Peptides against a protein of PDB entry 6IDX. Designs and how they scored, part 308

Target 1, 380 residues: chain A of PDB entry 6IDX
Amino acid sequence: KELAKLSADVTFATEFINMDGIIVLTRLVESGTKLLSHYSEMLAFTLTAFLELMDHGIVSWDMVSITFIKQIAGYVSQPMVDVSILQRSLAILESMVLNSQSLYQKIAEEITVGQLISHLQVSNQEIQTYAIALINALFLKAPEDKRQDMANAFAQKHLRSIILNHVIRGNRPIKTEMAHQLYVLQVLTFNLLEERMMTKMDPNDQAQRDIIFELRRIAFDAESDPSNAPGSGTEKRKAMYTKDYKMLGFTNHINPAMDFTQTPPGMLALDNMLYLAKVHQDTYIRIVLENSSREDKHECPFGRSAIELTKMLCEILQVGELPNEGRNDYHPMFFTHDRAFEELFGICIQLLNKTWKEMRATAEDFNKVMQVVREQITRA

## One batch from the design tools (peptide; made by RFdiffusion4, then SolubleMPNN)

Design b2_p27_7_s3 (from b2_p27_7, 17 letters changed)
Fold by OpenDDE base, seed 2:
Structure b2_p27_7_s3 (fold): chain B 380 residues (1-380), chain A 27 residues (1-27)
Amino acid sequence: as target 1 above (380 residues)
Amino acid sequence: SSRFKKRRRLQEEAAREAKEEKEKKKE
């Protein structure tokens, strides 16, 4: 206990390290010997002293043995561990992951995100914070080839639901550090949209063109069996579809695929449109048909609006930006649904359509409508 | 705490490194 307190002092830490004191602490953990009276208390103080000593940055984290890592990972993976040991073990793992790529690799073999999720289900916000911080650290330090596996873990309904129910909706106020770790997690989650946001549509890819055709089909041929999707449209079919693509509000009525070649928002806009059309079909059809039947120049161009709204949402949510050390703002709504970005798009496109009508906008007012909608979204 | 400040800095550094790695793979 006294050692743990003194270890916070840099002068004492330097002297203790020079006397190989940190090696003694690591060996105590490595031994795993539960034979000592007050083992849990002694271990908790040992881990505290170790953390405080390592926080001075005098000793490299790479000095730790694989046996030490396995022991610490064992304290995190075992269901019946003292809370004081668990908290310090999570803190040690987090620090190891953040300070060393070599230690990250070793730790990633010993622990799973699923095991860390179990530590979110507790009432102790400090444990929850260290668990989220460790999840964030594992994602950040994952090599690009393994980052997809971590991305899939972040997309898991289970992680989202547990964070929502046990952290955000917990019976305790969210502390600043937890809010920051939730912010970091959210930034990392939004950055998963960056790939689609930066993917250009290939106008020559038939499969991508078939998605645009499906948008047309859902809007205008809702009673027609998808099996009758005419193959490669003859020139007459292309001319017939030009009218439909105009009614859908695409900028390029001849080849709507060209509207998705701009990045951002690239294919992410098409993903949002397709999601709206399939999941919220009635809303989609209503928005399209209300504007397609107008001859009064007050039609809201759905296709153009959807693209520019997707871009705007990416800007508002700072998609592709780095986490800032000073921020702690997170959006609880993104933990309520698996496809929360697409759902937000669906809410915002309805808001845009409403605002367009209220303003009695024409195509010339497009940028003004988008500005008003931006202000409405950012104030909500 | 000094520890939490250090954590946030290391997270930001790791995020930068991860972004740079991703950009290098796209080239």
Scores: peptide ipSAE 0.567, ipTM 0.942, DockQ to the pose 0.878
Fold by OpenDDE base, seed 4:
Structure b2_p27_7_s3 (fold): chain B 380 residues (1-380), chain A 27 residues (1-27)
Amino acid sequence: as target 1 above (380 residues)
Amino acid sequence: SSRFKKRRRLQEEAAREAKEEKEKKKE
């Protein structure tokens, strides 16, 4: 206990390190000997002293043995570990991952995200904070080849649901540090959209063209049985499709694929449109048809609006930006649904359409409408 | 705490490194 307190002092830490004191502490952990009276208390203070000493940055984290890592990982993975030991063990693992790529690799082999999720289901906010911080650290330090697997883990309904129910909707106020870790997690989650946001549509990709055609089909052929095989489109059919793409509000009525070649938002806009059309079909059809039948120049171009709105949402959510050490703002809504970005798009596109009507906007007012919508979204 | 500030800095650094690595693989 006294050692743990003294270890916070840099002068003491320097002297203790010079006496190989850290090595002695690591050996105590490595031994795993539960034979001592008050072992749990002694271990908790040992881990505290170790953390405080290492926080001075005098000794490299790479000095720790694989046995030490396994013991610490064991305290995190085993059920019924003392809360004080668990908290310090999570803190050690987090620090190891953040400070050393080599230690990340070893820890990633010993611990699963599923084990860390169990530590979110507790009433101790400090444990929850360290668990989220460790998840964030593992994601941040993951090699590019493993980032997608981690991304999939973040997209897991289970993690989202547990964070929502046990952290955000917990019976206690969210502390600043937890809010920051939730913010970091959210930034990392939004950055998963960056790939699609920066993916240009290939106008020659038939599969991507088929998505645009499906948007047309859902909007205009919703009553027609899909049994009409896309027969060889006569020139009349091509002209018909050009009219349909105009009614959908694409800028390029001849080749709507060209509207998705700009990045941002690239293919992410098409993903949002397709999601809206499939999941919220009635809303999609309503928005398209309300604007397709207008001959008064007050039509809201759905396709153009969807693209620019997707871009705006990416800007508002800072997709692809780095986490800022000073921020602690997170959006609980993104933990409520698996496809929360697409759902937000669906809400915002309705808001845009409403605002367009209220303003009696024309195509010349497009940017002004978008500014008003931006202000509405950022105030909500 | 000083520790939490250090954590936040390390997270930002790690995010920067990860972004730079991703950008290098796209070139």
Scores: peptide ipSAE 0.566, ipTM 0.941, DockQ to the pose 0.876
Fold by OpenDDE base, seed 1:
Structure b2_p27_7_s3 (fold): chain B 380 residues (1-380), chain A 27 residues (1-27)
Amino acid sequence: as target 1 above (380 residues)
Amino acid sequence: SSRFKKRRRLQEEAAREAKEEKEKKKE
């Protein structure tokens, strides 16, 4: 206890480290010997002293043994661990992951996100915060090839639901540090959209063109069996499709694929359109047909609007930006749905369509409508 | 706390490194 208190002092820490004191602390953890009277209390103070000593940055985190890592990971994985030990163990693992790529690799083998999710289902916000911070650390330190797997874990209904129900909708105020960790998690989640946002459509890729054709089919041929392969179109069919693509509000109604060559938002806009068309088909059809049947120049160009809205949402959500140490703003709505970005797009495209009508906008007013919509989204 | 400030900095640094690594792999 006294050692843990004194370890906060840099002078004491330096001297204690020079006396190999930190090695003694690590060995106490490594031994796992529960034979000592008051073992849990002793261990909690040992872990506190270890953290305080390591926080001075005098000793490299790489000094820890694999046995030490396994013991700490064991305390996180065991269901009947003292809360004080658990909290410190999470903090140690977090610090290890953040400070050392080598330790990340070892820790990633010993713990799962699923085990960390269990520590979100508690009434202790400090434990919840350390658990989310460790999840964030694991994501940040993951190799590029593993980031997508972790991304999928974040998109997991379970993690999202647990955060929503036990953290966000908890009976207690969210502390600033928890809010920051939720913000970081959200930034990391949004950065998964960056790849699609920066992916240009290849106008020569038939599979990508088939998605655009599917948008046309859903809008205009909703009763037709999907068995009509889009590829066999005679010149008359091409001319028909050009009309349909104009009604869909593409800028390039001859080759709509060209509208998706601009990055941002690239293919992410097409993903949003397809999601809307498949998941919210009635809403999609309504928006398209309401504007395709107009001859009064007040048509809202769906295709153009969807592209620019996707770009705007990426800007508002700061997709591809780094997490800022000063920010703590997060959007609870992104924890409510697996496809929360696409759902947000679906809400915002309806808002855009409504705003366009209310403003009696024409194509010349497009930028004004987008500005009004931006203000509406950012105020919500 | 000083610890939370250090955490946030390390998270930002790690995010930067991760972005730089991703950019290098796209080249």
Scores: peptide ipSAE 0.567, ipTM 0.941, DockQ to the pose 0.899
Fold by OpenDDE base, seed 3:
Structure b2_p27_7_s3 (fold): chain B 380 residues (1-380), chain A 27 residues (1-27)
Amino acid sequence: as target 1 above (380 residues)
Amino acid sequence: SSRFKKRRRLQEEAAREAKEEKEKKKE
């Protein structure tokens, strides 16, 4: 206990480290000997002293043995561990992951995100914070090939739901550090959108063109049985499609694929449009048809609006930006749904369409409408 | 807490490194 307090002092830490004291602490953990009276208390103080000593940055984290890592990981993976040991073990693992890629690799073999999820279900916000911080650390230090797997784990309904229900909707005020870790997690989650945001549509990719065609089909052929598409000549179909793509509000009525070649938002805009069309079909059809039937030049160009809105949302959410140490702003709404970005798009596109009507906008007012919509979204 | 400030810095550094790695892999 005294050692743990003294270990916060840099002078003491330096002297203690010079006496190989930190090695003694690591060996105490490695031994796993439950034979000592007050083992849990002793271990908690040992882990505290270890953390405080390592926080001085005098000793490399790479000094720890695999046995030490396994013991610490064992404390995190064991369901019936003392809260004080668990908290410190999470902190140690987090620090090991953040300070060493080699330790990350070893820890990633010993611990799963699923095991860390159990530590989010507790009422102790400090444990929850360390668990999220460790998840964030694992995500941040994951090699690019594993990052997608981690991303998928974050997209897991279970992690999202647990964070929402036990952390965000917990009976306790969210502390600044938890808010920051939730912010970091959110940034990491948004960065998963970056790939699609920066993916240009290939106008020659038939699969991508079929998505645009599906948008047309859903908007205009949804009431027509797909069986009765008459084999009318390819040119009349092209001319018909050009009209349909104009009614959909694409900038390039001949080849709407060209509208998705600009990055940002690239393919992410098409993903949002397709999601809206499939998941919120009535809303999609309503928006498209309300604007397609207007001859008064007050039609809201859905395709153009969807692209620019997706870009705007990426800007507002700072997609692809690094987590900032000073920020603690997270959006609880992104924990409410698995496809929260696409759902936000669906809300915002309706807001845009409403705002366009209220302003009695024409195509010349497009940028003004987008500015008003931006202000509305940023105030919500 | 000094520890939490250090964590935040390390997270930002790790994020930067991860971004740089991703950029290098795209090249």
Scores: peptide ipSAE 0.565, ipTM 0.941, DockQ to the pose 0.918

Design b2_p27_7_s4 (from b2_p27_7, 17 letters changed)
Fold by OpenDDE base, seed 2:
Structure b2_p27_7_s4 (fold): chain B 380 residues (1-380), chain A 27 residues (1-27)
Amino acid sequence: as target 1 above (380 residues)
Amino acid sequence: SERFEKRKRLQEEAAKEAAEEKEKKKE
């Protein structure tokens, strides 16, 4: 206990390190010896002293053995561990991941998503904070190609709903430390959209063209009696599709794929449209058909609106921006659904369509409608 | 806490490093 307090002093820490004190502490952890009286208390103080000593940055985190890592990961993975040991073990793992790519690789092999999530389902906010901090550290140190897989693994384990129910909607005020970690997690989650936001549609990719065709099919063929499948020639089909793409509100009625060549929002806009069309089909069809049946120049161009709205949402949500140390603002809404961005798009496109009608807008008013919608979204 | 402030810095540094690595892979 006294050692743990003294370890916060840099002068003492330097002298203790020079006497191989950290090595002694690591060996105590590595031994795993439960035979000592007051083992849990002794271990908690050992881990505290170790953290405080390492926090001075005098010794590299890479000095720790694989046995030490396994012992610490063991304390996090065990179902019945003393809260004081668990808290310090999470803090050690988080620090290891942040300070060393080599330690990240070893820890990522020893800890499971399920174990991390179990530490969110507790009443202790400090444990919850360290668990989210460790998740954030693992996301930050993960190779780019593995980040999406890690996010999918967390989604499958209902990370967002668990955070919402056990952290955000908890009976206690959210501390600044937790608010920051929730903010970081939100930023890292939105940054998974960056690739799609910066992906240009290839107009020659048939699979991408088939998605645009599916949007047309869902809007216009879902209500058409299968009897009116016009068996008419390829030219009439092309002319029909041009009309349909005009009714969908694409800027390029001949080749809608060209509307998705601009980045941002690139393919992310198409992903949002497809999500709306598949998950909220009635809403999608209603928006498209209500505007497609108009000949009064008050048609809201769905395709153009969806693209510009996706871009606007990326700007509002700061997609692709790095986590900032000074920010603690998180949106509880983004923890309500695994596809929260696409759901937000679905809400905002309805708001846009409503605002367009209320303003009696024409195509010339497009930018003005978008400004009003931006103000509405940013005030909500 | 001092540890909390250190964590925020390390997280921002790790984010910068990851962004730089991502840019280098696009070149």
Scores: peptide ipSAE 0.496, ipTM 0.920, DockQ to the pose 0.902
Fold by OpenDDE base, seed 1:
Structure b2_p27_7_s4 (fold): chain B 380 residues (1-380), chain A 27 residues (1-27)
Amino acid sequence: as target 1 above (380 residues)
Amino acid sequence: SERFEKRKRLQEEAAKEAAEEKEKKKE
């Protein structure tokens, strides 16, 4: 206890480290010896002293043994651990992950996001904060090949739902530190959209063109069996499709694939359009048909609007930006649905279509409509 | 707390490193 308090002092820390005191603390953890009276209290103070000593940055985190890591990970994975030990163990693991790529690799083998989810269900916000911070650290330090797995783990309905229900909708105010960790987690989640946002459509890729054709099919042939393979279109079919792509509001109605070659938003716009068409088919068909039947120059070009709206949403949500230490703003909406970005797109495209009608806009007013919609989205 | 401030900095640094690594793999 006294050691844990004194370890916050840099002078004491330096002297204690010079006396190999930190090695003694690590060995106490490694031994796992429950035979000592007040073991849990002693261990909690040992872990406190260890953290305070390591926080001075005098000793490399790489000094810790694999046995130490396993013991700390064990405390996080045990269902009946003392709260004081758990909190310090989460903080140690987080610090290890953030300070050392080598320790990240070892820790990533010993703990799972699933184990950390259990620590989000508690009433202690400090434990919840350390658990999310450790998830964020694991995400940040993950090699690129494993980032998608972490993404998938976050996209697990369970983690999102638990954060929503036990953290965001908890019966207590969210502290600044928790808000920051939720912000970081959200930024990391949005950065998964960056790949699609920066992916250009290949106009020669038939599979990508088939998605555009599926958008046309859903809008105009909703009762037709998908068995009519799009590929063998006679010149008359190409001319028919050109009319349909014009009615869909593509800028390049001859080759709509060209509208998705600009990055941002690249293929992410097509993903949003396809999601809307499949998941919210009635809304999609309504928006397309209401504007495709107009001859009064007040038609809202769906394809162009969807692309520019996707780009705008990426700008508003700062997709591809790095987490900033000064920010703590998070959007609870993104914890409500697995496809929250696509759902937001579906809400915003309806708002855009409504705003276009209310403004009695023409194609010349497109940018003005987009500015009004931007203002509406940023105020909501 | 000082620990939380240090965490935020380390998270930002880790994000920068991860972004730089991603750009190097695209080259």
Scores: peptide ipSAE 0.463, ipTM 0.911, DockQ to the pose 0.913
Fold by OpenDDE base, seed 4:
Structure b2_p27_7_s4 (fold): chain B 380 residues (1-380), chain A 27 residues (1-27)
Amino acid sequence: as target 1 above (380 residues)
Amino acid sequence: SERFEKRKRLQEEAAKEAAEEKEKKKE
C-alpha cells in the first residue's frame, strides 16, 4: 500500500527501479501463488505500484514476460476476480498494447472480444472505461488489414448496443474519461469508412456497374415481372437505361459510374445508396419515384443528392481525422445501430428530399438546399 | 487523472503512427 502510493513520486520510482524493485513486483505476479493471507489486496497494491512505476517511462514495457502477460490476461478472463484487480489488469493490458507492438500481438492472442464486452456489462464505470480504452488501443495498434475484421467481430457481439445500454444509458453520469474513450472509439470506427470514401469507381468494373444496375432494378422493375421485358434490341435497351439513370438523378445519364469517380465520397456513396435500396426499399423507391415523375423542374436528383450528402456527412463526422486528446464529444446515435453511418444517411436523405420540396427548389438551388440540410444536421 | 491524460496522448500518438504507416503503404 505504501509502495503503491510512493510509486507515484518520480524520485522514489527512480530509486526503486534502480534497486530492481520492479522485477520483484513482476515476479510476485508471475508466481500466481494464492498462499498468502490477503493475497487479493496485496496483488491489487502490487499491480498499482507496477503501473505507477511503469507510467514514469523509465522502464520499457517490453521487459514484461509472457508469463506476466498470461497472468494479467487471466485476471481479465476470470469471472469472479476482485474488481480492484480487474481494473488494474485492464489498465496494464491497455498500457502494454499502447506502448509495445510486440506486446499487442501477444495480448491480441490471449484476449477475446467476448471477454472485453463482458467488462462493459457491469455497473462500474471505471471498469467500462478501461475496457473501452483497451478496445481503442487494440484498434490503434492493429494492422490496417485487420481493423475491419476487428470491427466486424465487435459488431457480431453487439458492442454498440451494449455500450448504448450499459454505458450511455446507464444510471450514472458519464465522466470525462469515458466520454473521451467513446469519442476515440467513434473516430476509429468512422475512419474505417475512409477507404471506401477514397475509392474511385472503375467505370470498367462490371461488378460495380451491376450495383448501379441493381439500384435501377429495385427502383423501376420491383413491380414488373422480369418475364415481360420484351426483347427490344440492344439499342432500345441502352436508351431505356439512359432514361432510367436520368430518373434516378445521376449527373451522367449515359454512364452513372462517372458520378462515383470523384473522391470523396467515391464508392462510399454507392454503398449508402445500395444499403438504402436493400434495407429501406420502400423509402428508396418512394424517394426515387416521387422525383422521377416530376416534369415541373422541381425534381430532386436522387443520385446527385446521395453523392453530395455522403460527402457532407463525411465532412460533418470528420471521417479520416485522427482522435484529438482535447475532444470528448461523441454521438449517442452512432451506438444505436451497427450500420449507423448508413442509417444516418437514410435519415438525412429523407430530410434532404423534404427540404427540397419545402424550398420548392430547382437544380439551380441545389447548393442552397445542401447548405440548409447541413445546418439542420449539425443542430440535431 | 494524470494516468488518463497520459493515455489520451498515447492514443493520439498511436493514431498518428498508424496514419503515417498507412500513407507509406500507399506510396
Scores: peptide ipSAE 0.496, ipTM 0.920, DockQ to the pose 0.896
Fold by OpenDDE base, seed 5:
Structure b2_p27_7_s4 (fold): chain B 380 residues (1-380), chain A 27 residues (1-27)
Amino acid sequence: as target 1 above (380 residues)
Amino acid sequence: SERFEKRKRLQEEAAKEAAEEKEKKKE
């Protein structure tokens, strides 16, 4: 106990480290010997002293043994009654992951995100904070080939729901430390959109063109009797589609695929449009048909608007940006739905369409409408 | 806490390293 307190002093820490004191602490953890009366209390103070000593940065984290790592991971992966040991063990694992790539590799073999999720279902915000921090650390230190697997773990409904219900909607005010870890997690989650945002559509890819055709089908074939024979010549079909793509508000009415060649937002805009069309079909059809029937130059170009809105949302959410140590701002809304970005797009495209009508906008007012919509989104 | 400030810095550093690694794999 006294050692744990004194270990915060750099002079004491230096002297204690020079006496191999930190090695003694690691060996106490490695031994796992519950033979001592008050083992849990002793262990909690040992882990505290170890953390305080290591925080001075005098000793490399790489000095820890695999046995030490396994013991610490064991305290996190096993149902522990002692909250104090769990908290310190999470903090140690987080520290090891952040300070050493070699320790990350070893820890990633011993612990799963699923095990860490259980530590979010507690009333202790410090445990929750270290659990999220460790998840963030594991994500940040993951090699590129494993980031997608971790991305999928973040996309797990369960993790999102638990964070929402037990952390964000918890009965306690969110501390600055938790707010920062939620911010970091959110940044990492948004960065999963970067790949799609930076993916150019290939205008020659038939599968991607079929998605655009599906958008047309959902919008316009819902009213057309399927009895219009597929046999109308290829030219009439092309001419019909060009009209339909104009009514959809694409900039390139002949080849709408060209509108998705610009990155950002690339294919992410098409993903949003397809999500809206499939998940919110009535809303999509309404938006398209309300504007497709207008001959008054006050039509809102859905396709162009969807692309520019997707780009704007990427800018507002800073998709592809790195987490900043000075920021603690997170959006609770992104924990409410698994596809929260696409749902936000669906809300914002309706807002855009409404704002366009209210402003009595024309195509010349497009940038002005987008500016007003940006202000509305950023104030919400 | 001092520990918290150190963690934030290390997370930012780790993010920079991860971004640099991602760029190197795209080349």
Scores: peptide ipSAE 0.465, ipTM 0.911, DockQ to the pose 0.917

